# Peptides against a protein of PDB entry 3T6J, part 175

Target 1, 375 residues: chain A of PDB entry 3T6J
Amino acid sequence: PIVESYIGFIESYRDPFGSRGEFEGFVAVVNKAMSAKFERLVASAEQLLKELPWPPTFEKDKFLTPDFTSLDVLTFAGSGIPAGINIPNYDDLRQTEGFKNVSLGNVLAVAYATQREKLTFLEEDDKDLYILWKGPSFDVQVGLHELLGHGSGKLFVQDEKGAFNFDQETVINPETGEQIQSWYRSGETWDSKFSTIASSYEECRAESVGLYLCLHPQVLEIFGFEGADAEDVIYVNWLNMVRAGLLALEFYTPEAFNWRQAHMQARFVILRVLLEAGEGLVTITPTTGSDGRPDARVRLDRSKIRSVGKPALERFLRRLQVLKSTGDVAGGRALYEGYATVTDAPPECFLTLRDTVLLRKESRKLIVQPNTRLE
Target 2, 372 residues: chain A of PDB entry 3T6J as posed
Amino acid sequence: PIVESYIGFIESYRDPFGSRGEFEGFVAVVNKAMSAKFERLVASAEQLLKELPWPPTFEKDKFLTPDFTSLDVLTFAGSGIPAGINIPNYDDLRQTEGFKNVSLGNVLAVAYREKLTFLEEDDKDLYILWKGPSFDVQVGLHALLGHGSGKLFVQDEKGAFNFDQETVINPETGEQIQSWYRSGETWDSKFSTIASSYEECRAESVGLYLCLHPQVLEIFGFEGADAEDVIYVNWLNMVRAGLLALEFYTPEAFNWRQAHMQARFVILRVLLEAGEGLVTITPTTGSDGRPDARVRLDRSKIRSVGKPALERFLRRLQVLKSTGDVAGGRALYEGYATVTDAPPECFLTLRDTVLLRKESRKLIVQPNTRLE

## One batch from the design tools (peptide; made by RFdiffusion4, then SolubleMPNN)

Design b2_p19_4_s3 (from b2_p19_4, 11 letters changed)
Fold by OpenDDE base, seed 1:
Structure b2_p19_4_s3 (fold): chain B 375 residues (1-375), chain A 19 residues (1-19)
Amino acid sequence: as target 1 above (375 residues)
Amino acid sequence: PETVVESDVSLLDYEVLGR
């Protein structure tokens, strides 16, 4: 088998300022079949980047082809096991050496082993479909998230000599219709400027890219889905995201007005965006469970994903990117924190829903070290 | 001028994904 490993101070999620990395390491074996799909995605990445909802001037001038591999983890050392990884997190190294994408396939497989009777917050008519396609849809999401999410977008920079990496006279901000008014100065980074929201904001952008691009037929074809299967994968991917947005409330601390998990905050933001789109796209309905206690159901109208969901996500995703590219921290924070705010205001009553989420919370799943055998 | 490359971030924590 082909063995992959990494080690070091990698993820900064536990640093409130997004600066200091936590020590992490793994040893894994390559899943060749799934890796082949990701390689096809890599081969199409340059073309797919053009499908993202911002002008080419806001995209990287040069595409750096990354490695993308699906891995079955044998050993993982860290505070948490991710489903996917994009490394390195060091800007200087990414510029000169490129980046590598990893999907931890067996982690996903374990995570998706959900019993139907324990599946919360879904309509009964969606449960079987969700169980069937959750895994495959997440493979698509992970691939897009890492490669085209984190791997996309340009930062406007003025270097130490005063030179710009964009034409100030011709580049137009698609949101304002005006010339670019802000940028990163020498020594400024994404993390340094956006600080406390940088990680979650970037995760939100990457997740949004996944949802947006999974609608593209070429993407589904790369992963081997066509016809009704492709549509089901799309539906379940979007359904999973809106459900995750509800589940995310577990990781909000009302007393401190803060989020304890960046990805979940991101998913909540996406839920808010899709709820704001209206028109019956997403509906969260409080219910009463069979035990007589509070419950809830999330419904996604499949027929409105493209007509209502996609345009809403397009606008939102473009705004995320434009604010990121221009280093507009004030605008970015206003946008992101606005959607990340959790109140008990109707009609959603998110704080009340949070109580429901906590009430229906399942026990923590534990991953144990596997043994690998050759047959 | 050198383009600023953004930090790549890892995906979902297993605990969250498994819910």
Scores: peptide ipSAE 0.049, ipTM 0.646, DockQ to the pose 0.041; fails the geometry check
Fold by OpenDDE base, seed 2:
Structure b2_p19_4_s3 (fold): chain B 375 residues (1-375), chain A 19 residues (1-19)
Amino acid sequence: as target 1 above (375 residues)
Amino acid sequence: PETVVESDVSLLDYEVLGR
């Protein structure tokens, strides 16, 4: 089998400032069947990038075809095992040199394993559908998240010689209608500028790309879904995201006003965006469980995903990208922290919901390293 | 400003979603 590995100081999530990488490494084997789907996604990537809600001037000038492989992890050393990887973690290098995408298939499989009776915060009518399509929807989301999320967007840069990688006279900020007024200077990076919000912000952008592009029929076709199946995968993907936003409250520390997990913070932000869209798209209803204790239900109106959800996400995602491209830290922080703020304000009463989430929390699953044999 | 202090993390992690 084809073996892949990486090792080094790679991810900076444990650094509050997003600068210092933790030591990490893995060894994995290629899953050829799933990799074939991702190869088809890569083949369509250049075209799909055009579907993203920002002008071509905010996208990479030249598409660099990446590798994308599904891997089964044999061993992993680090603070956490990812479901997906996009490397290197430097936007400038991604832009100029290219990148590699990885889906850790057997890690995803662990995430798929949920018993119906333990599945929290969903309506009974959604549970079977959720269980059926959670796995496939994750595959779609991971592919889009890594390849077209982390792999998309341009940073406006002025190099050490004073040259710009964009035309200052013709490129227009779609949010302001004006010329570009800020950019990254020599030595400035995404992480150095956005610092404490950089990781979560980028994850939010990537997750949003996944939700946005999963609506495209070509994407679902690549993964082998058509007709009703495709629609169910879309629904479950969006449902999973809004549920994740609720679950995310576990990782918020009210006393410190901080988040302990970047991805969960990102998912909470997306939930807030979709709640803000209104029109009955997302509803979180406090309930009472069979044990007489607090519970909650998340409802997503399938019929409003395209009509209400997509436009809301489009606007938000465009804002994320524009602020990222222009290095507008003040604007980016204001936007992101605004959605990431957790209060007990009605109607959602998120701090109260957090208590419910904590009450219904299940123990973390253990990921056990597998063995292999030759056949 | 909000400070993110990360626990177990990855570029994409759905482990928590299995709960």
Scores: peptide ipSAE 0.030, ipTM 0.594, DockQ to the pose 0.073; fails the geometry check
Fold by OpenDDE base, seed 4:
Structure b2_p19_4_s3 (fold): chain B 375 residues (1-375), chain A 19 residues (1-19)
Amino acid sequence: as target 1 above (375 residues)
Amino acid sequence: PETVVESDVSLLDYEVLGR
């Protein structure tokens, strides 16, 4: 078998400042069969990148074909096991040297096991569909998140010699209509500039890319979905995201006004964006469970995903990218922290909902590392 | 430039995917 591994100080999610890496390592075996579908996505990546809601000037100058491999993890040493990985983490290196994508296939497979009776916060009519398509939708989301999320976008940089990696005279900020007024100076990085919000912000961008591009028929075709199945996968992917946004409240600490998990914060932000879109796209309804205790239901109107959801996400995602590209920390922080704020203000009453989420909290699943044998 | 290969972005820590 083909063996892949990495080790080192890699992910900075546990650093409040997003700078110090946690020591992490894994050993995995390549799943050739599962890697094949991701290779199809890679083959379409250059074209799909053009579908993202920012001008080419805000995208990488040169598309570097990345590797995308599905891995079955044999051993993983770290604080958390990801579903997907995009390396390197430095955006400047990604845009100049390229990147590699990894899907942790057997990790994803564990996540697919959902028991209907334990599935919280969904309407009964959605539960069977959710269970059926959660796995496939995850494959789509992970692929897009890693390859076209983390693998997209350009940082505007002035190097140590004063040279710019963009044409200052011709590149226009699509949000302002003006020339570019800020950029990264020599020695400045995404993490160093955006600091406390860098990890979550980037995860939010990547998740948003996944939701946005999963609407593209070509993406669903790559993953083998057509017709009604494709629409169901889209619906469940979006439904999963808005549900995750509600579940995310578990990872918010009200007394400290902080988030303990970057990905969950990102998903909450996306939920807020889609709620802000209004028009009945997303509805969270407090209910009473069969046990007489508080419960909640998340409803996503599938008929409004394209008409209401997509435009809202488009605008938000473009803003994320523009602020990231230009190194506009003040603007980026204002935008992101605004959506990441958790209050008990009506109509959502998120702090009250948090109590409900905690009440309905399921236990963390234990992941047991597999063994290999010769047959 | 020094190539620092650091892995980024896990979609979901499995902890969240399983819930």
Scores: peptide ipSAE 0.052, ipTM 0.630, DockQ to the pose 0.059; fails the geometry check
Fold by OpenDDE base, seed 3:
Structure b2_p19_4_s3 (fold): chain B 375 residues (1-375), chain A 19 residues (1-19)
Amino acid sequence: as target 1 above (375 residues)
Amino acid sequence: PETVVESDVSLLDYEVLGR
């Protein structure tokens, strides 16, 4: 078996300022079969990067072929086990040296353990489809999230010698129509500039890339889905995201006006974006459960994903990238915090929905480390 | 480039997503 491991101060999600790393480590075994799918995705990455909704000038100058493997985790030491990993966490190194992507396959497999009767906030008609395609859709989302999400986008930089990594005279900001007005200076990093929103903002960008690119036929083909199956995978992926946005309210603390989980904040933001798109794309309906207590249902109109959802996500994702590339903290914070704000304003009444989410909260799933054997 | 741009973007937390 091929064994992979890493250890060190790697992730800074627990640091509100995104600076201090948490000590983390894992040991895992390569899943060769699933890794082959990700290899196909890697082979198409350069072309798929061109499908992202920003000008080539905002994309990395040189494509560096990354390593992408699916791993079955044997042991993981940390505050949480991720579904996917993209390392290193230094954008400069990603741009110059490359990066490695990992999907933790057996972590994703936990999704298959969801019982239909315990599945919250979905329409009955969607539950079976959701259960059937949740796993496969996660594989797609994780692959895109890590490889083409975290692995995409250029940061405009002025180095210590005053040189720019972009042409100041010709590069145009697609949002403003003007020349580039801001960039990262020597010593400035993504985390140092965007600070409290950096982690969640980037996760939101990566998740948005996943949703956006999963609509591309080539992506679904890479993962072995065609025809009706491909459409179902797309639908479930988007459905899962909007559901996650609702579930995210669990991780908001109204009294402190803060979020306790970066990924869930990101998913809430995406939900807000898709709700704002309107036209019946996403509907959250308060209901009464069989127990007589508050409940809710999330509806996603699959027929409007491409016509309504994609354009909304495209515009939003472009804005995220442009603001990131230019180091526009003020603009980025205004955009992101705007969508991350939780109020009880109609029609959504998110604070009220939060009460419902908390009421319907399931017990935390505990992941138990497996044993492996050589045959 | 000599400028180090760090990102805290390596993880997709599935534990929460799987709820």
Scores: peptide ipSAE 0.055, ipTM 0.645, DockQ to the pose 0.048; fails the geometry check

Design b2_p19_4_s4 (from b2_p19_4, 11 letters changed)
Fold by OpenDDE base, seed 1:
Structure b2_p19_4_s4 (fold): chain B 375 residues (1-375), chain A 19 residues (1-19)
Amino acid sequence: as target 1 above (375 residues)
Amino acid sequence: PETVVESWVSPLDYYVAGS
C-alpha cells in the first residue's frame, strides 16, 4: 500500500485568534479508487472554477494544480479527526509551493454508519435515501470543498511598492457596479483582517462552493454518478447540509453569543440562506417524538434545489467572495454575523430548536483504533 | 511585508460531518 503521513502545527481552529496551530499528525493508506476520482476532479478544476459565480477578475490568475488523495487513516493524533484536509495552512507556501488535498475516507465511512432508527430530524421517506447516499454525497462535497472551495478566489492586494495585482480602472465589483474600493495592504492577511469570523466564513464559502458545484453534471460524472443516482446524490448532499445546519445549534452557546465550532457555524449560515430563499425549499417543523418529547423534521424540496436554492446560494456565495477579495471586513462581518445570529424569533425559533437538538443528541462517536486487512 | 498569500486550509470536522 501507498503510505501517506503528515505532522506539525496545522489547524488553528482552537486558537481564538486563528494564528496558532494545534499539533496534529496522521499515518494513512491511499485509497486508489477514490483517489482516482479526485485526480479527475483536479484535472477539471480549472474549468470548474469558471462555473463559480464571480467574474474571472475575482478568481486566481493562475491555478496551481494540487495533489488530491483519498486516505484511509491508520492513526490520527489531534483533538479531532477531520474528514478532509487542505494543506499547508501558510498562505505564502500555498501560493509558491502549491497545496495538497486529502480526504479521510474511512473517517467518513465511520461517521456515516447511522442506524435508521437513530437518524434524527429527517422525514421517514428520506431516511433510506439519506443512509444510502450520505457517504457518496459527502465524497463529492469534500472534494469540492477542499479543491474548489478553499482552492478558489483571489485577494486584491496592494504590494509594498504600491502596485496592485488587479487593474483598478477596469475591474468592477459585481455587487456594487463600481470600481474596487478596498483591498489588502502589504502585511494584511485574510485571518488578520477578518479575525474572529475568518475561519467560519471561509468554511462557509467552501461548503457553499460544494453545494453549488455539485449541481454541475461534470462533477457528478467525475464521481461516477449519472441519471437518477446523480440527482439523488445532489438531493442528499443538500439535505445533509440543511440537516447539519440544524444540528449545528448544539455548538452555539446562547449565554456567550458564540459558536464553538467553525464548520457548524458555517452550516447554520447556509441553512439560514436557504431558509431565506423561501418558496418551500427548506422547512423545519417542530414535532413531538414517540416518547412525547420535542422533536423536529427538516424537509428539502428537491424540485426547488435548482430553481430556488441555486440562485440563493449563487448570490450569497458571490457576496462572500467579493467581500473576501476586497478585504471588506465591515461588509463581510455584517453579512456573515447576520446569518450566524441565533434568536428565538419566529417562524424558526432557533433557540427552541436548539433545546430540541440537545434533547435528541446522541453520544459522540469515537474512533478508537482502526484496523486494515488485505483481502 | 510579504504579499497576502491566501491559505485556506480547513479540515471538514469528523464530528460535524458524521452527525
Scores: peptide ipSAE 0.026, ipTM 0.540, DockQ to the pose 0.046; fails the geometry check
Fold by OpenDDE base, seed 2:
Structure b2_p19_4_s4 (fold): chain B 375 residues (1-375), chain A 19 residues (1-19)
Amino acid sequence: as target 1 above (375 residues)
Amino acid sequence: PETVVESWVSPLDYYVAGS
């Protein structure tokens, strides 16, 4: 089999400033069948990038075709095992040198193993559909997240010689209608500028790309879904995200007014965006469980995903990208922290919902490393 | 306020935390 590995100081999610990587490493084998789907996604990537809600001037000037492989993890050393990886974790290098995408297939498979009886916060009529399509929808989401999320967008840079990687006279900020007024200077990076929000912000952007592009028929076709199946995959992907946004409250610390996990913060932000869209797209309803204790239900109106959800996400995602591209830390922080704020304000009462989430929390699953044999 | 360091958590956790 083809063996993949990496090792080093890679992910900075444990650094409050997003700068210091933790030591991490893995060894994995290629899953050829799933990798073939990702290869088709890569082949379509340049075209799909054009579907993203920002002008071409805010996208990479030249698409550098990455590798994208599904891997079955043999061993992983680190504080956690991701479902997907996009490396290197430097936007400048991604822009100039390219990148590699990885889906950790057997890690995803573990995520799929949910018992119906333990599935929280969903309506009963959604549970079977959710269980059926959770895996496939997550494969789609991870593929889009890594390849077209982390792999997309341009940073406006002035190099050490004073040259710009964009035309200052012609490039227009789509949010302001004005010329570009800020950029990254020599030595400035995404992480150095956005610091405490950099990781979560980028994850939010990548997740949003996944939700946005999963609506495209070509994406679903690449993964082998058509007709009703494609629509169910879309629905479950969006439903999973809004549910994840609720579950994310576990990782908020009210006393410190901070988040303990970047991806979960990102998912909460997306939930807030979709709730703000209104029109009955997303509804979170406090309930009482069979045990007489607090519970909740998340509802997503399937019929409003394209009409309400997509436009809301489009606007938000464009804002994320524009602020990222221009290095507008003040604007980016204001936007992101605004959506990341957790209060007990009605109608959602998120702090109260957090208590419900904690009450319904189950023990964390352990990932057990597999063995291999020669056949 | 207490300094909280972000934990490295896989995307799996939004499944596990709620199940």
Scores: peptide ipSAE 0.022, ipTM 0.538, DockQ to the pose 0.072; fails the geometry check
Fold by OpenDDE base, seed 3:
Structure b2_p19_4_s4 (fold): chain B 375 residues (1-375), chain A 19 residues (1-19)
Amino acid sequence: as target 1 above (375 residues)
Amino acid sequence: PETVVESWVSPLDYYVAGS
């Protein structure tokens, strides 16, 4: 078997300022079959990057072919096990030296084991489809999220010698129509500038890339889905995201006005974006459960994903990238914190929905790490 | 730098059952 491992101060999610890494390590075995799908995605990455909703001037100048593997985790040391990893975490290094992507396949498999009767907040008609396609849709989303999410976008930098990595005279900010007014100076990083929102903001960008690019036929083809199956995978991927945005409320602390989990905050933000799009794309309906207690249903109109959802996500994702590229912390914070705000304002009444989410909360899933045997 | 761990899985508590 091919064994992979890493160790060190890697992830900064536990640092409110996104600066201090948590000591983390894993040992895993390569899943060759799933890795082959990701290799096909890597082979198409350069072309797929051009489909992202920002000008080429905001994309990396040179495509650096990354390594992408699916791993079955044998042991993981840290505060939590991710479904996917993109390393290094330094954007400057990602754009100059390249990166490695990892999907933790058996972690995803555990997440798939939801019993139909325990599946909350979905319409009954969606449950079977959701169960059937949750796994495949996760593979698509994780692949896109890691490779083309975290692996995309350019930071505008002025180096220590005063040289720019972009043409100040010709590059135009697509949001303002003006020349670039801000950039990263020597010693400034994504994390140092965006600080408290950096991790969640980047996760939101990566998740949005996944949703946006999963609509591309070539992506579904790479993963082996065509026709009705491809459409179902798309639908379930988007459905899972809007459901996750509702579930995310568990990780909000109203008394402290803070989020306790970066990915869940990101998913809530995406839900807010898609709700704002309107036109019946996403509907959250408070209901009463069979137990007589509060419940809720999330509905996604699959026929409106491309017509309503995609344009809304396109605009939002472009704004995320432009603000990131230019190091516009004020604009980025205003945008992101605006969508991350949780109130009880109608029609959504998110604080009330949070009570419902907490009421319907499932027991925390625990992963028991396996032993591997050679046959 | 902020490590963007793109996990669709909420941070799962985990137990290492064996090596």
Scores: peptide ipSAE 0.021, ipTM 0.515, DockQ to the pose 0.069; fails the geometry check
Fold by OpenDDE base, seed 5:
Parts: C-alpha cells; structure tokens; sequence
Structure b2_p19_4_s4 (fold): chain B 375 residues (1-375), chain A 19 residues (1-19)
C-alpha cells in the first residue's frame, strides 16, 4: 500500500482569528480507485471551470493543477477528523509550491453509515435510494467542492505598486453591468476582509459549485455513472444537501444569533436559496412521528432540479463569486447573512423546525482506530 | 513578494450531523 502522512499545525478553525493552526497528524493509505477518479476530474478541471456561471474575467487566469488523492485514514490525532483537507494552509507555500487536496474516504463512509430506520427527515420512498447513493454522491460532491469549488474564482487585486490584475476599462461586473468599483488592496486577504463570514461563505460557494456542476454529464461519467444511475446520483446529492440544510439548525444558537459550524451554516443558506426558488422544488413538512412526537419531511422534486433549482443556484452562485472577487464585504454580508438568518416566520418556521431537529438528534458517532487486514 | 490574495480553502469538515 502507498502510505501518506501529514503532521503539523494545519487547521485554524479553532482560532478565533483563523490564523493559528492546531497541531494535527494522520497516517493514511492511498485509495487508488478513488484517487484515479479524482485524477480524471483534475484532467477535466480546466474545461469544467468554463461551465461555472461567471465570466472568464472572474476566473483564474491560469488553472494551477492540484494534486487530489483519496486516503483511508489509519490513525488521526487532532480535535476532529475532517472529510477533506487542503494542505498546506500557509499562503506563501500554496502560492509557490501549490496545494494538495485530500479526501478522507473511510471517514466519509463511517459518517454516512446510517441505518434505514434511523434515517430522519426523508420520505419513505427516498430512503432506499438515499442509502444506496449517499456514498457515491458524496464522492462526487467532495471532488467538485474541493477542486472546482475552492479551486475556482479570481480575486481582483491592486498590488503594492498600484498595478491591477484585471483590466479596469474592459472588465464588467455581470450583476451591475458596470466597471469594477472595488477590489483587494495590498495586505488585504479574503479572511481579513470578510472576517466572520469568510469561512462559511467560501464553504457555501464550494458546496454550490458541487451541486451546480454535478448536473454535467461529463462529471458523472468521470465517476463512472451513466443513464439512470447518473440521474439518481444527482438527485441524491441535491437531496442530501437540502436535508443537510435542515439538520444544520442543530448548530444554530438562537440566543446568540450565531452559527457554531461554518459548513452547516453554508448548507442552511443553500436550503434557503432553493426554498426561495419555489415552484415546489423543495418542501419541508412538519409531521408527527410514530412515537407521537414532532417530526419533519424534506421533499425534493427531481423533475425540477434542472428547470428550477439550477437557475436559482446559478444566480446565487454568480452573486457569491462577484461579491468575493470584488471584495464587496457590505454586499457579501448582506447577501449571506440574509440567507443565514433563522427566524420562526412562516411558512418554514425554522426555529420550530430546530426544536424538531434537536428532538430527532442521534447520538454522536464515535470514530475509532480501524483494524487492517490483507484480503 | 507578489501580494497574493488567496481564497480561504477550508477542509471539508463534513460533520454529518444526524446520519
């Protein structure tokens, strides 16, 4: 087996300022089969980037091909085990040496090992399909999220010498129809400028890229899905996202008006976008469980993913990117916090739904060090 | 040193709440 290990100060999520890394280490084995799929995705990345809903002027001038590997974790030392990692987190190294994307495949498999009887908030007719395709759809989502989500989009910058990395006379903001009026100045970064929303906003953009591009047949072919299977993978990927948006309410603290987890906030935002699209695309229905207690069901209309969902996501994703590229913090915050707001307003009554989510919360899964066998 | 504004790339912490 090919063994990989990473050790050092890697993740900064526990730093309130997002700057100091937590000491982390893992040892893993390369999953060759899944890594090969990611390599094929990387090979198609430059073409797929053109499918994103912003002008080429808002895309990176040059695509830097990252390494993308799927790993099965043997041991992990840290406060939490992620599903995917982008290393290094040091800006200077990422710029000069590039970056490596890593998917922790067996962590994902454990996280999604749900028994049918414990699967909450889905229609009965969707449960078997969800169980069957959750893993494969997640592999697609992770690949797109990391490679084409985080790997996409240009930031407009004025350097220390006053030079711009874009043509101020010719580049047009697709949302306003006007010339670019804002950019990042020397010393400004994404994190420094967008601050408290930066992490969740970027995760939301990356997740949205995944949902948007998974609709492309070429993506599904890369992962080995065709025909009805490809359509089922798409459906389950979107269904998983809208379900995750509901589950996300666990991580909202009403008393503080605060989100405790960036990815879950992002997923809730996407749910709100898809609900706003209307036309029966997404429906959340409060119900009564078999135990006589509150429950809920999320329904996604498969037939409306492309006709209703895609256009809604396209518009939203374009806005996210344009605001990010231009460093428009005020516009970005207004957009993102608007969708991230949790109230008890009808028809959704999200605060009431949160109580239902908490009531139906399952016990936290324990991940333990695996045994390895030669088969 | 070129001022590179990098996008925040977070690890995909799929904390799958509620599998």
Amino acid sequence: as target 1 above (375 residues)
Amino acid sequence: PETVVESWVSPLDYYVAGS
Scores: peptide ipSAE 0.026, ipTM 0.540, DockQ to the pose 0.052; fails the geometry check

